# Designs tried in a protein design run: peptides against a protein of PDB entry 6RO1. Part 95

Target 1, 216 residues: chain A of PDB entry 6RO1
Amino acid sequence: LGKEIEEYIHKPKYCLPFLQPGRLVKVKNEGDDFGWGVVVNFSKKSNVKPNSGELDPLYVVEVLLRCSKESLKNSATEAAKPAKPDEKGEMQVVPVLVHLLSAISSVRLYIPKDLRPVDNRQSVLKSIQEVQKRFPDGIPLLDPIDDMGIQDQGLKKVIQKVEAFEHRMYSHPLHNDPNLETVYTLCEKKAQIAIDIKSAKRELKKARTVLQMDEL

## One batch from the design tools (peptide; made by RFdiffusion4, then SolubleMPNN)

Design b2_p19_8_s4 (from b2_p19_8, 10 letters changed)
Fold by OpenDDE base, seed 5:
Structure b2_p19_8_s4 (fold): chain B 216 residues (1-216), chain A 19 residues (1-19)
Amino acid sequence: as target 1 above (216 residues)
Amino acid sequence: EFVIGKYTDLKEEREKLLE
């Protein structure tokens, strides 16, 4: 279900308006998980499909990512690789196809105007780490419906299934209590409170994200 | 042709997507 949501979010028609400089994004390429990086800019490339001759535009986003130092030495011949868990790594601007964005955050960071100096790039890593400390349950995501304005019925159905699954998962431990009606009302209240807490946590997270954005 | 989106607002970015 999470992967199905990702398939909508990374579509250019939905995500491009949110790829402003400083936007936190998660990048994954096949087996390589770069984790959270920061958008620098994006570009549109004209591409011609080899089999149909149809114009298929490619969108490339430049993202500051924590890369392995070993991969950077071979950067002329090899693609950048994510830093190993025990490695400090180095922040590099990496061109990434938009479909490789696995997540988009509601958080937008201030980034240095000049990212050529290593120290300026590494300062962004410190900012990402600070955001991660402030969000121990994970960096907040853009809501695909409320924030991104996606009206696709397929996505709405996926989200409804996720919400129903979450509701069932939260209700399942409570279904063994013989006072089912009170548990359903408490689960609907707790699901509504969890939706209201998720909405209030989203609003508080949005408010905290806005407040934390002002403090960062 | 490379269209570079930097410090554009959401409206400008949406307009560029329609081009």
Scores: peptide ipSAE 0.020, ipTM 0.537, DockQ to the pose 0.043; fails the geometry check
Fold by OpenDDE base, seed 3:
Parts: sequence; structure tokens; C-alpha cells
Structure b2_p19_8_s4 (fold): chain B 216 residues (1-216), chain A 19 residues (1-19)
Amino acid sequence: as target 1 above (216 residues)
Amino acid sequence: EFVIGKYTDLKEEREKLLE
């Protein structure tokens, strides 16, 4: 169900309005999970289908991502690779196809104007990490309905199924597997966090206030 | 500094975040 929602939100017609510079996004390419990065910009590429003469637009998002040092050495010939959890890595601007965005946050960061210096790029990583500290239960996501304004009935049905499933998970204590209580507690925390995020978003939406965190 | 939510003027807000 989460994957089904992802298939909607990464469609250009829905996500492009939210790919402003500084937007936090998650990037995943098959087995390569880059985690949270920051949008720098996006561009439209026109692909002419040789047989139809029709232009199929391809969108590329430049995302500042934490990459492995090895990836930098081979950057001319190989695709960027995510930094390992145990390594520092280096923040690089990576061109990413829009469909590789696995999540879009409601959070936008101020980013340095000049990302050529390594220190400026690495400062953004510190900012991401600070945001993660402020959101211990996870960086808040854009709501596909309330924030992104997606009116697709298929998505609404998926969300209803997710909500119903979550409700059923909460209402049906699965068997005395202590692991299930942990999953339920995590799901309840996640649901409560989602509610708290929704409520906080509603309050923030009302306040139109830039959350200036002094540490950011 | 970070901003949460949907922007009414995406262009102006986009420019502000690059500053």
C-alpha cells in the first residue's frame, strides 16, 4: 500500500509543484537508498519518440545526496552510489529521474547559493541531520490529498484501505506475539505522529510562519 | 531555517530559499 501511494506522488503532474529548491526528498534507485536529500532544481528534458514524433517529457531533479567517496572517483563512468551508514560520505548534486523520488517532505531548507565548495554541500548534510533530530519519529511527509491536492480516486481508495487496515490492526489485537505489540506501538506512534504532523501542519498552515530554528 | 507546507507563491518562495 505504501508503494502504491508512492506511485502516485512521484508522478510529475503531482510532484513538480513541490520540487522547489530546498525541499527534502528521499531518493531510492532499486537497491540504492540515498535516504533524505535536498532538491536543488529540476529540468524538463524532451524525448522525441522516433516513431511517433511526439515529445515525451522526461523530468530530471538535481538532488543534493550523500554519496560514497568511491562514487566520486568513478563519477565519470558509473552512477552515483549512496554512502554507507558507517562512512561520512560526501554531499553531491546528483541528477535523478523524478520517478526515483520515494518521498517528499513538507520541510524545505535554506541552501547555500553556491554549492561548488565542498563545505557548503556538507553544511546541508548537517542541516538534514538537525531536521532528523527534531523529528525523531521521521521527517514529515507531504500529505498527498491535503498538501499535494491529488484528486485521483484511485489514490483516495488506497488511502482509505490504508486507514482501514491501520484501524483493523489497532482493533484486532493480533495474537500475543510480543513482536506484534511492538509493531502496533510503532504503528500507533507512527499514526499519532502522522496525526500530530497533520495537526502541526494545520497549525503551521494557519500561521504561515517560517519555522526558523536557530540551529539551522 | 526551514519552511513547512504548501506555498501560495511557489516562485517567490523558491527564490527566497535559494538566498
Scores: peptide ipSAE 0.021, ipTM 0.574, DockQ to the pose 0.064
Fold by OpenDDE base, seed 4:
Structure b2_p19_8_s4 (fold): chain B 216 residues (1-216), chain A 19 residues (1-19)
Amino acid sequence: as target 1 above (216 residues)
Amino acid sequence: EFVIGKYTDLKEEREKLLE
């Protein structure tokens, strides 16, 4: 069900308006999970399908990602690889096809204007890590309906199924498996955090509206 | 520093990319 939601989110018609510089996004390419990175920019590339000759536009987003040092040595010829969990890695701007975005965060970071220096790129990693510390239950996601405005009935059905499943899981007396309680507590906390973020967004929007009104 | 939410509407840019 989570994967089904991802298939909607990564569609250009839905996600492009949210790919502003500094937006946190999660990148996965097949078996390679880069985790959370930061959008730098995006572009449209003309592509011709070899078999049909039809124009198939490719959307490429440049994302600052934590890459393995090994992959950087051959960065001119080889695709970047994600840093190993225990590896420090190095932040690199990687061109990524938009459909490889597995998640889009409600969080947008301030990024250095010049990302050419390694120290500036690494400072963004520190910022991501700080965000992760602030959100121990996971970096908050954009709501596909409320934030992204996706009106697809298929997505609504998926979300309803997820909600119904969650409700059923909560209504069943979970056998006293401490692991299940931990997962539920994490899910509840995640849901509560999502609500809190939604409320904070509303307050921030109100505050911004008030600030704009005071400047008029 | 980080900001939560939608800051800019890129609808116009999206529309240009989708034409």
Scores: peptide ipSAE 0.025, ipTM 0.584, DockQ to the pose 0.064; fails the geometry check
Fold by OpenDDE base, seed 2:
Structure b2_p19_8_s4 (fold): chain B 216 residues (1-216), chain A 19 residues (1-19)
Amino acid sequence: as target 1 above (216 residues)
Amino acid sequence: EFVIGKYTDLKEEREKLLE
């Protein structure tokens, strides 16, 4: 279900408006998980589909990512590799295809104007780590419906399933309330409660984020 | 310092990027 949501959010028509400089994004390329990085810029590249001649624009986002020190800087030919968990790594600006974005955060960081100095790049890592400390349950995500404005019915169905599942998990302790009569009404109420819980959690996360920002 | 993404600016940015 998470992967299904990702398939929507990484589509350019949905995510591009949210790829402002400083936006926290998670990058995953097959087996390589870079974790959370920061958007620096994005570009549109004209791609001509070889078979149809149709213009299929490729979107490349430059993301400041924690990379292995062995990764070649700005190598057009070699892909950067993520830092190992035990490695300090180095923050590098990596061009990433937009479809490799696995998550988009509601958090936007201030980034240095000049990212050429390593110290400026590493300062961003410190900022990311600070955000992670503030959000022990994970960095808050943009809501694909409420925040990103995705109206796709398929996504809505997926989200409803996720919410229903989450509600089932959370309502398992609450299942002892005998007064919820019919299974279907229970499922709908459960789905609605899940939506409400998700909404409340989002509001709480937003509130915590705002409160924590005021404390900085 | 970090800022929660403001949605107010996103609608205008959407329109510009889709153009």
Scores: peptide ipSAE 0.021, ipTM 0.618, DockQ to the pose 0.057

## One batch from the design tools (peptide; made by RFdiffusion4, then SolubleMPNN)

Design b2_p20_1_s1 (from b2_p20_1, 10 letters changed)
Fold by OpenDDE base, seed 5:
Structure b2_p20_1_s1 (fold): chain B 216 residues (1-216), chain A 20 residues (1-20)
Amino acid sequence: as target 1 above (216 residues)
Amino acid sequence: AAEEEALQKKAEAAAIEIHF
């Protein structure tokens, strides 16, 4: 259910107006969960689809993320990796495709104008940690309907199912509904299948791009 | 234009601004 909401909110047509500097966002890239970061800026990139000549604009958001120091040494050739749980990490500005945003917060932080100094970037991590302390039940999310203005009937049906599930989860102590584990397991399986489909579509796109290069 | 401006104003209003 939560992942079905993610499939709406990460669409550029819905989220772009909310990607202001200082907005808290959650970033996931495949198996890499970066957790909460802060929007610095966004840009529209022209992308030409190789097979149709159609302009498919890519949206890239620059996000301050807590990265592993090990991954930063190879940053010229390798993608940044999230900091390990026991690692302090380092806050870095990472270019993220907008479809990798897993959540958007209602919270907006003040950020330093100059993020080139390490201390200025690390001050933002302290601010995120202070927000997390102020919200022990989790950082508040933008409402997809009320805040983001998404009118999609598919989303409304997903939200109604989430609310009905949450109501059942809170009305029945976690200890007594054997269907709860089944629903969690089904949600996890559906989540894994969605990752696998996304991976397979990327592999298919890579394979098609290679075939097209061999025909040129 | 007017819908984009209204959506931008809505996005600005949909913020809990926290200063430290």
Scores: peptide ipSAE 0.271, ipTM 0.806, DockQ to the pose 0.771
Fold by OpenDDE base, seed 4:
Structure b2_p20_1_s1 (fold): chain B 216 residues (1-216), chain A 20 residues (1-20)
Amino acid sequence: as target 1 above (216 residues)
Amino acid sequence: AAEEEALQKKAEAAAIEIHF
């Protein structure tokens, strides 16, 4: 289910409009989970498929990611690696292929205009951590249907299965299966996230309406 | 042009802007 949603949202045709500066995104490259980072910018690269001569455009997003300090020393030749859980790490602008985005948040942060100073990059990590504290059940995701406008019937069926599973989980008394508790905690977190998105969007819409009234 | 502008407006509306 979660992986099936990921297969839609990471497609350039759906996600590119939402990759604005300050957008929170999750980055995962195979075994390397960078967690939450912040979009800085994106670019389209022309790539030629070596076997077909067909132009397959690569989309690269520059993301501020928490990287290991060890990977930064070798940054001239090696790919950045995620900071270990116990490591502070360092925030770096990493070029990421768009298909490596495992999640896209509804949250956008204000980022410093100059990300060359280490302190400016580390300030963004503090902002991510403060967002994570404000959303204890997890950082709110973009709705793939309502926000992203994905009309794919496969995705609609996946979401209907998730909603029907969530509804069945809430309507049946929790049988004490410890494996169910982990799935329930993830689904409750997701449901709470969806509520918190709707509340925060309503507050933001009110705040924007007030700001637009002060500019008139 | 108009479709791209509509997508951009939709993407801007689908944001929770947080200042710290």
Scores: peptide ipSAE 0.343, ipTM 0.841, DockQ to the pose 0.598
Fold by OpenDDE base, seed 1:
Structure b2_p20_1_s1 (fold): chain B 216 residues (1-216), chain A 20 residues (1-20)
Amino acid sequence: as target 1 above (216 residues)
Amino acid sequence: AAEEEALQKKAEAAAIEIHF
């Protein structure tokens, strides 16, 4: 389902109009998840297929991405790598093939006009992190139908299946099963009783420690 | 031209601009 939607949104036919400067996009390259970055610009490169002579246009988007410090040391021939979770990383403008866009956000950020200074690039990382804090359930996505205007019947069927599945998950009588509410209420009561027992044991230990100090 | 302009307007309308 999510991967099937991705196969539509990353197509140049659909996504190019939405690749404006400041647009939040998610980039994945094979096993490398760069997470959320910011579009700087895009370009159409003429590619000639060597065997057919057919013009196969390559679309490259320059995306400001959080890269590892190792990506700065390795010569201009190595692909940028994402920053490790515990690493600060450095924001770099990376040329990305449009098919490597795994998500497109409805959010656009203001970007500095000059991205040559490291501080300007790192300011954009702070802005991305602030957006992530404002959207704890995830950065809002462009709607493929309503926002992107994709009319493909295959996509409409995928979305209808997602909506029907989500509606079934939320409307599943298991949410209103008196047994599930009873199980949750029993689990919460058990957790609360465990907290209360732990608190009462701490109070008893404090009271006993005070009594032992008065007997010495 | 007109279809590209309509698509551009749609793409601009489909944006939440956030300033920090």
Scores: peptide ipSAE 0.265, ipTM 0.795, DockQ to the pose 0.566
Fold by OpenDDE base, seed 3:
Structure b2_p20_1_s1 (fold): chain B 216 residues (1-216), chain A 20 residues (1-20)
Amino acid sequence: as target 1 above (216 residues)
Amino acid sequence: AAEEEALQKKAEAAAIEIHF
């Protein structure tokens, strides 16, 4: 269910207006969870050769993320990696594809205008940690319907299922029913399979579009 | 134009601004 909501919110059509400087966002790349970072800016990268009108523009958001110091030394050849739990890490501005945003917060921070000094970047980490202390139950999310204005009937049905599930879970004194964890795990697996199928279909469509362009 | 301005105002209103 949560992952099905992510498949809506990470679409450029819905999330781009909310990617203002200082917006808190959660970044996940495959197995790498960076946790909460701060939007610095976004850019539109057109993959469109001037005559091929059918490629959806790629959007890259620059996000200030807590990275491992090891990954930063290799940044010429390797993507930045998240800091280990026990590591302090270093805050770095990382170019992130918009579809790697797993969550968007209602929270927006003031950020230093110059992020070149390490101290200015590390001050933002202190601000994120202070937000996390103020919200012990988790950083507040943008509402996909009320805040983001997503009118998609598929999303509305997902949210209604989440709310009906949460209401049943909070109404049942057995928060520790092992059947509930099994149902969650099955719902997550089903959501992941649906994402993977949709991703594979998008890649197959892109590969077909590239092949059709090489045949012209 | 008007829809983009309404969307921009909505995106600005959908923020908890925190100053430190």
Scores: peptide ipSAE 0.257, ipTM 0.790, DockQ to the pose 0.718

Design b2_p20_1_s2 (from b2_p20_1, 7 letters changed)
Fold by OpenDDE base, seed 5:
Structure b2_p20_1_s2 (fold): chain B 216 residues (1-216), chain A 20 residues (1-20)
Amino acid sequence: as target 1 above (216 residues)
Amino acid sequence: KEEEEKLQKKAEEAAIEVHF
């Protein structure tokens, strides 16, 4: 179910408008999970399909990712590797194919204009960690229907299955767990954070509607 | 162009800007 949603959101036709500088994204490359990074820029590259000779455009997003220092020493020959859980790592701008984006956040950070200094890159890691502290139940995702505007009926069926599974998962175990108060407090915090995001989005939409009315 | 502008507007409306 989660992976089936990922197969829609990482498609260039859906995600490219949301890849603005400062957007939080998750990057996953096969067995390598980089976790949350920040979009710096994206580019379209011309590519030719090896079997048909057809033009197949490659989309590359530059993402600021937490990388292992060991992988950076060999950066001339080896792809960047994610930092180990116990490692501090180093923030690096990594060119990532758009299909390697496993998630896209509603959150957009202000980033330094110059990411060449290591201190400026490491400041963005502190900002990601501060966002993670503010969202203990996980960094908020873009809604693929409401935010991204995806009309695909296959995706709508996947979301309905997820919602029906979540509703069943929450309706059956919660009545008999002795940690019920802790789980309810976490679910209420998650629900309140989702309400606060939805309210802040509504206020931003109202503020923009007012600004657009003052410019007309 | 008009569809790209509508998509760009939606992407900006979907952003929660966070400054620290």
Scores: peptide ipSAE 0.176, ipTM 0.766, DockQ to the pose 0.605
Fold by OpenDDE base, seed 3:
Structure b2_p20_1_s2 (fold): chain B 216 residues (1-216), chain A 20 residues (1-20)
Amino acid sequence: as target 1 above (216 residues)
Amino acid sequence: KEEEEKLQKKAEEAAIEVHF
């Protein structure tokens, strides 16, 4: 289910409009989980190898990721590696293939214009950590249907199965586990966060409308 | 063009701008 949703959202035709500078994205490369990073930019690479019938353009997103200091030493020969849990690491701009994006957040951060200074890159890590503290149950995801506008019937069927599973999990009488109040409070907090996001989006739309009216 | 503008507007509307 979660992996099946990922197979839709990481497709360039769906995710590219949402890869704006400052967008929070989760990056995973095989066994290497970088966790949450921030989009810096993306580029279309023409994969015109004249002899491979792969006409599909490769998209590379530059993502600011927390990397191990070991990976910085080996950066001339090896791919960047995620920082170990006990390691401070260093924020680096890493070129990532778009299909390695395992999640896309609704959250967008302000990023420094110049990411060459280490302090500017580390400031973004502090911002990610502050977002993570504000969202203890996880950073909010883009909705693949409502936010991303994906019309694929396969995805709609996957979402319906998830919703039906969640509904059965919440409606099942055997879930009178005292942790259910915690999960309901989390779902109500998630729903309230979604409402507060919708209200904050309306307020930001009003504030932009007011700013656009004051500039006219 | 209109569909790209609609997608761009959806992408902007989907963003939660967090300022620290």
Scores: peptide ipSAE 0.212, ipTM 0.787, DockQ to the pose 0.565
Fold by OpenDDE base, seed 2:
Structure b2_p20_1_s2 (fold): chain B 216 residues (1-216), chain A 20 residues (1-20)
Amino acid sequence: as target 1 above (216 residues)
Amino acid sequence: KEEEEKLQKKAEEAAIEVHF
């Protein structure tokens, strides 16, 4: 289910409009989970399929990610590695193929104009950590249908299955599995977060409208 | 163009802008 949603959202035709500078994205490359990073920019690369001669454009997004300091020493040819949980790491701008985006947030940060200084990059990590504190149940995701406008019937069926599973989960009386309570609490929290995001987006839209009225 | 502009507007409307 979650992985099936990922297979839609990471498609360039759906995600590119949402890859603005400052957008929070989650990056995963095989076994390497970088967690949440921030979009800096994206670029279209011309790629020629070796077998067909067809132009298959590759999309590369530059993402500010928390990287291991060890992986940065070999910087000319090796892929950046994620910082260990106990490691401080360093925020680096990493070129990422768009299909490695495992999640896209509704959150967009203000980023420093110059990311060459380490302090400017590390300031963005502080901002990500502050967002994570404000969203204890997880950073808010873009809705694939409502926010991203994906009309694919396969995705709609996946979402309907998730919603029907969540609804059946909520409508089942709590059988005393302590692991079930944790999953229910996570699902209730995710549903509450989705409501709170929809309310906060409405309030932020109202607050922007009010701020624009006070600047006139 | 018009669909791109509509998607861009939708992407902006979907953004929670956060400044610290």
Scores: peptide ipSAE 0.204, ipTM 0.785, DockQ to the pose 0.608
Fold by OpenDDE base, seed 4:
Structure b2_p20_1_s2 (fold): chain B 216 residues (1-216), chain A 20 residues (1-20)
Amino acid sequence: as target 1 above (216 residues)
Amino acid sequence: KEEEEKLQKKAEEAAIEVHF
């Protein structure tokens, strides 16, 4: 279910409009989970498929990611690796193929104009950590239907199955584990926060639409 | 052009800007 949603979201035809500078994105490359990073920019690279000669455009997003300090020493020859859980790491601008985006947040941060200084990059990590602190149940995601406007019937069926599964999980309190109640209260808080964010976004959208009408 | 502008507007409308 979650993975099936990811297969829609990471497609360039859906996600490219949402890859603005400062957008929070989650990056995963095979076994390497970088977690949450911030979009700096994106580029279209011309790629020629070796077997068909067809132009297959590669979309590369530059993402500010928390990388291991070891991966920085060989950054000219080796792919960046994620910081270990117990490692502080360092924020680096990493070129990422768009299909490696596992999630896209509704949150957009202000980023420093110059990301060459380490302190400017590390300030963005502090901002990500503050977002994570404000959203204990996880960073809010873009809604693939309402926010991203994906009309795919396969996705709509997946979302309906997720909603029906969530509704069944809430309607059947699994009896008598105090650790389950903590997980359910976290899931309920997450669902409520997601609703409140949807409401706040609708109000902000109304406010911005009014401001744009006064400039016409 | 109009579809790109509509998509860009939709992407801006979907953003929660957070200032710290």
Scores: peptide ipSAE 0.205, ipTM 0.782, DockQ to the pose 0.609

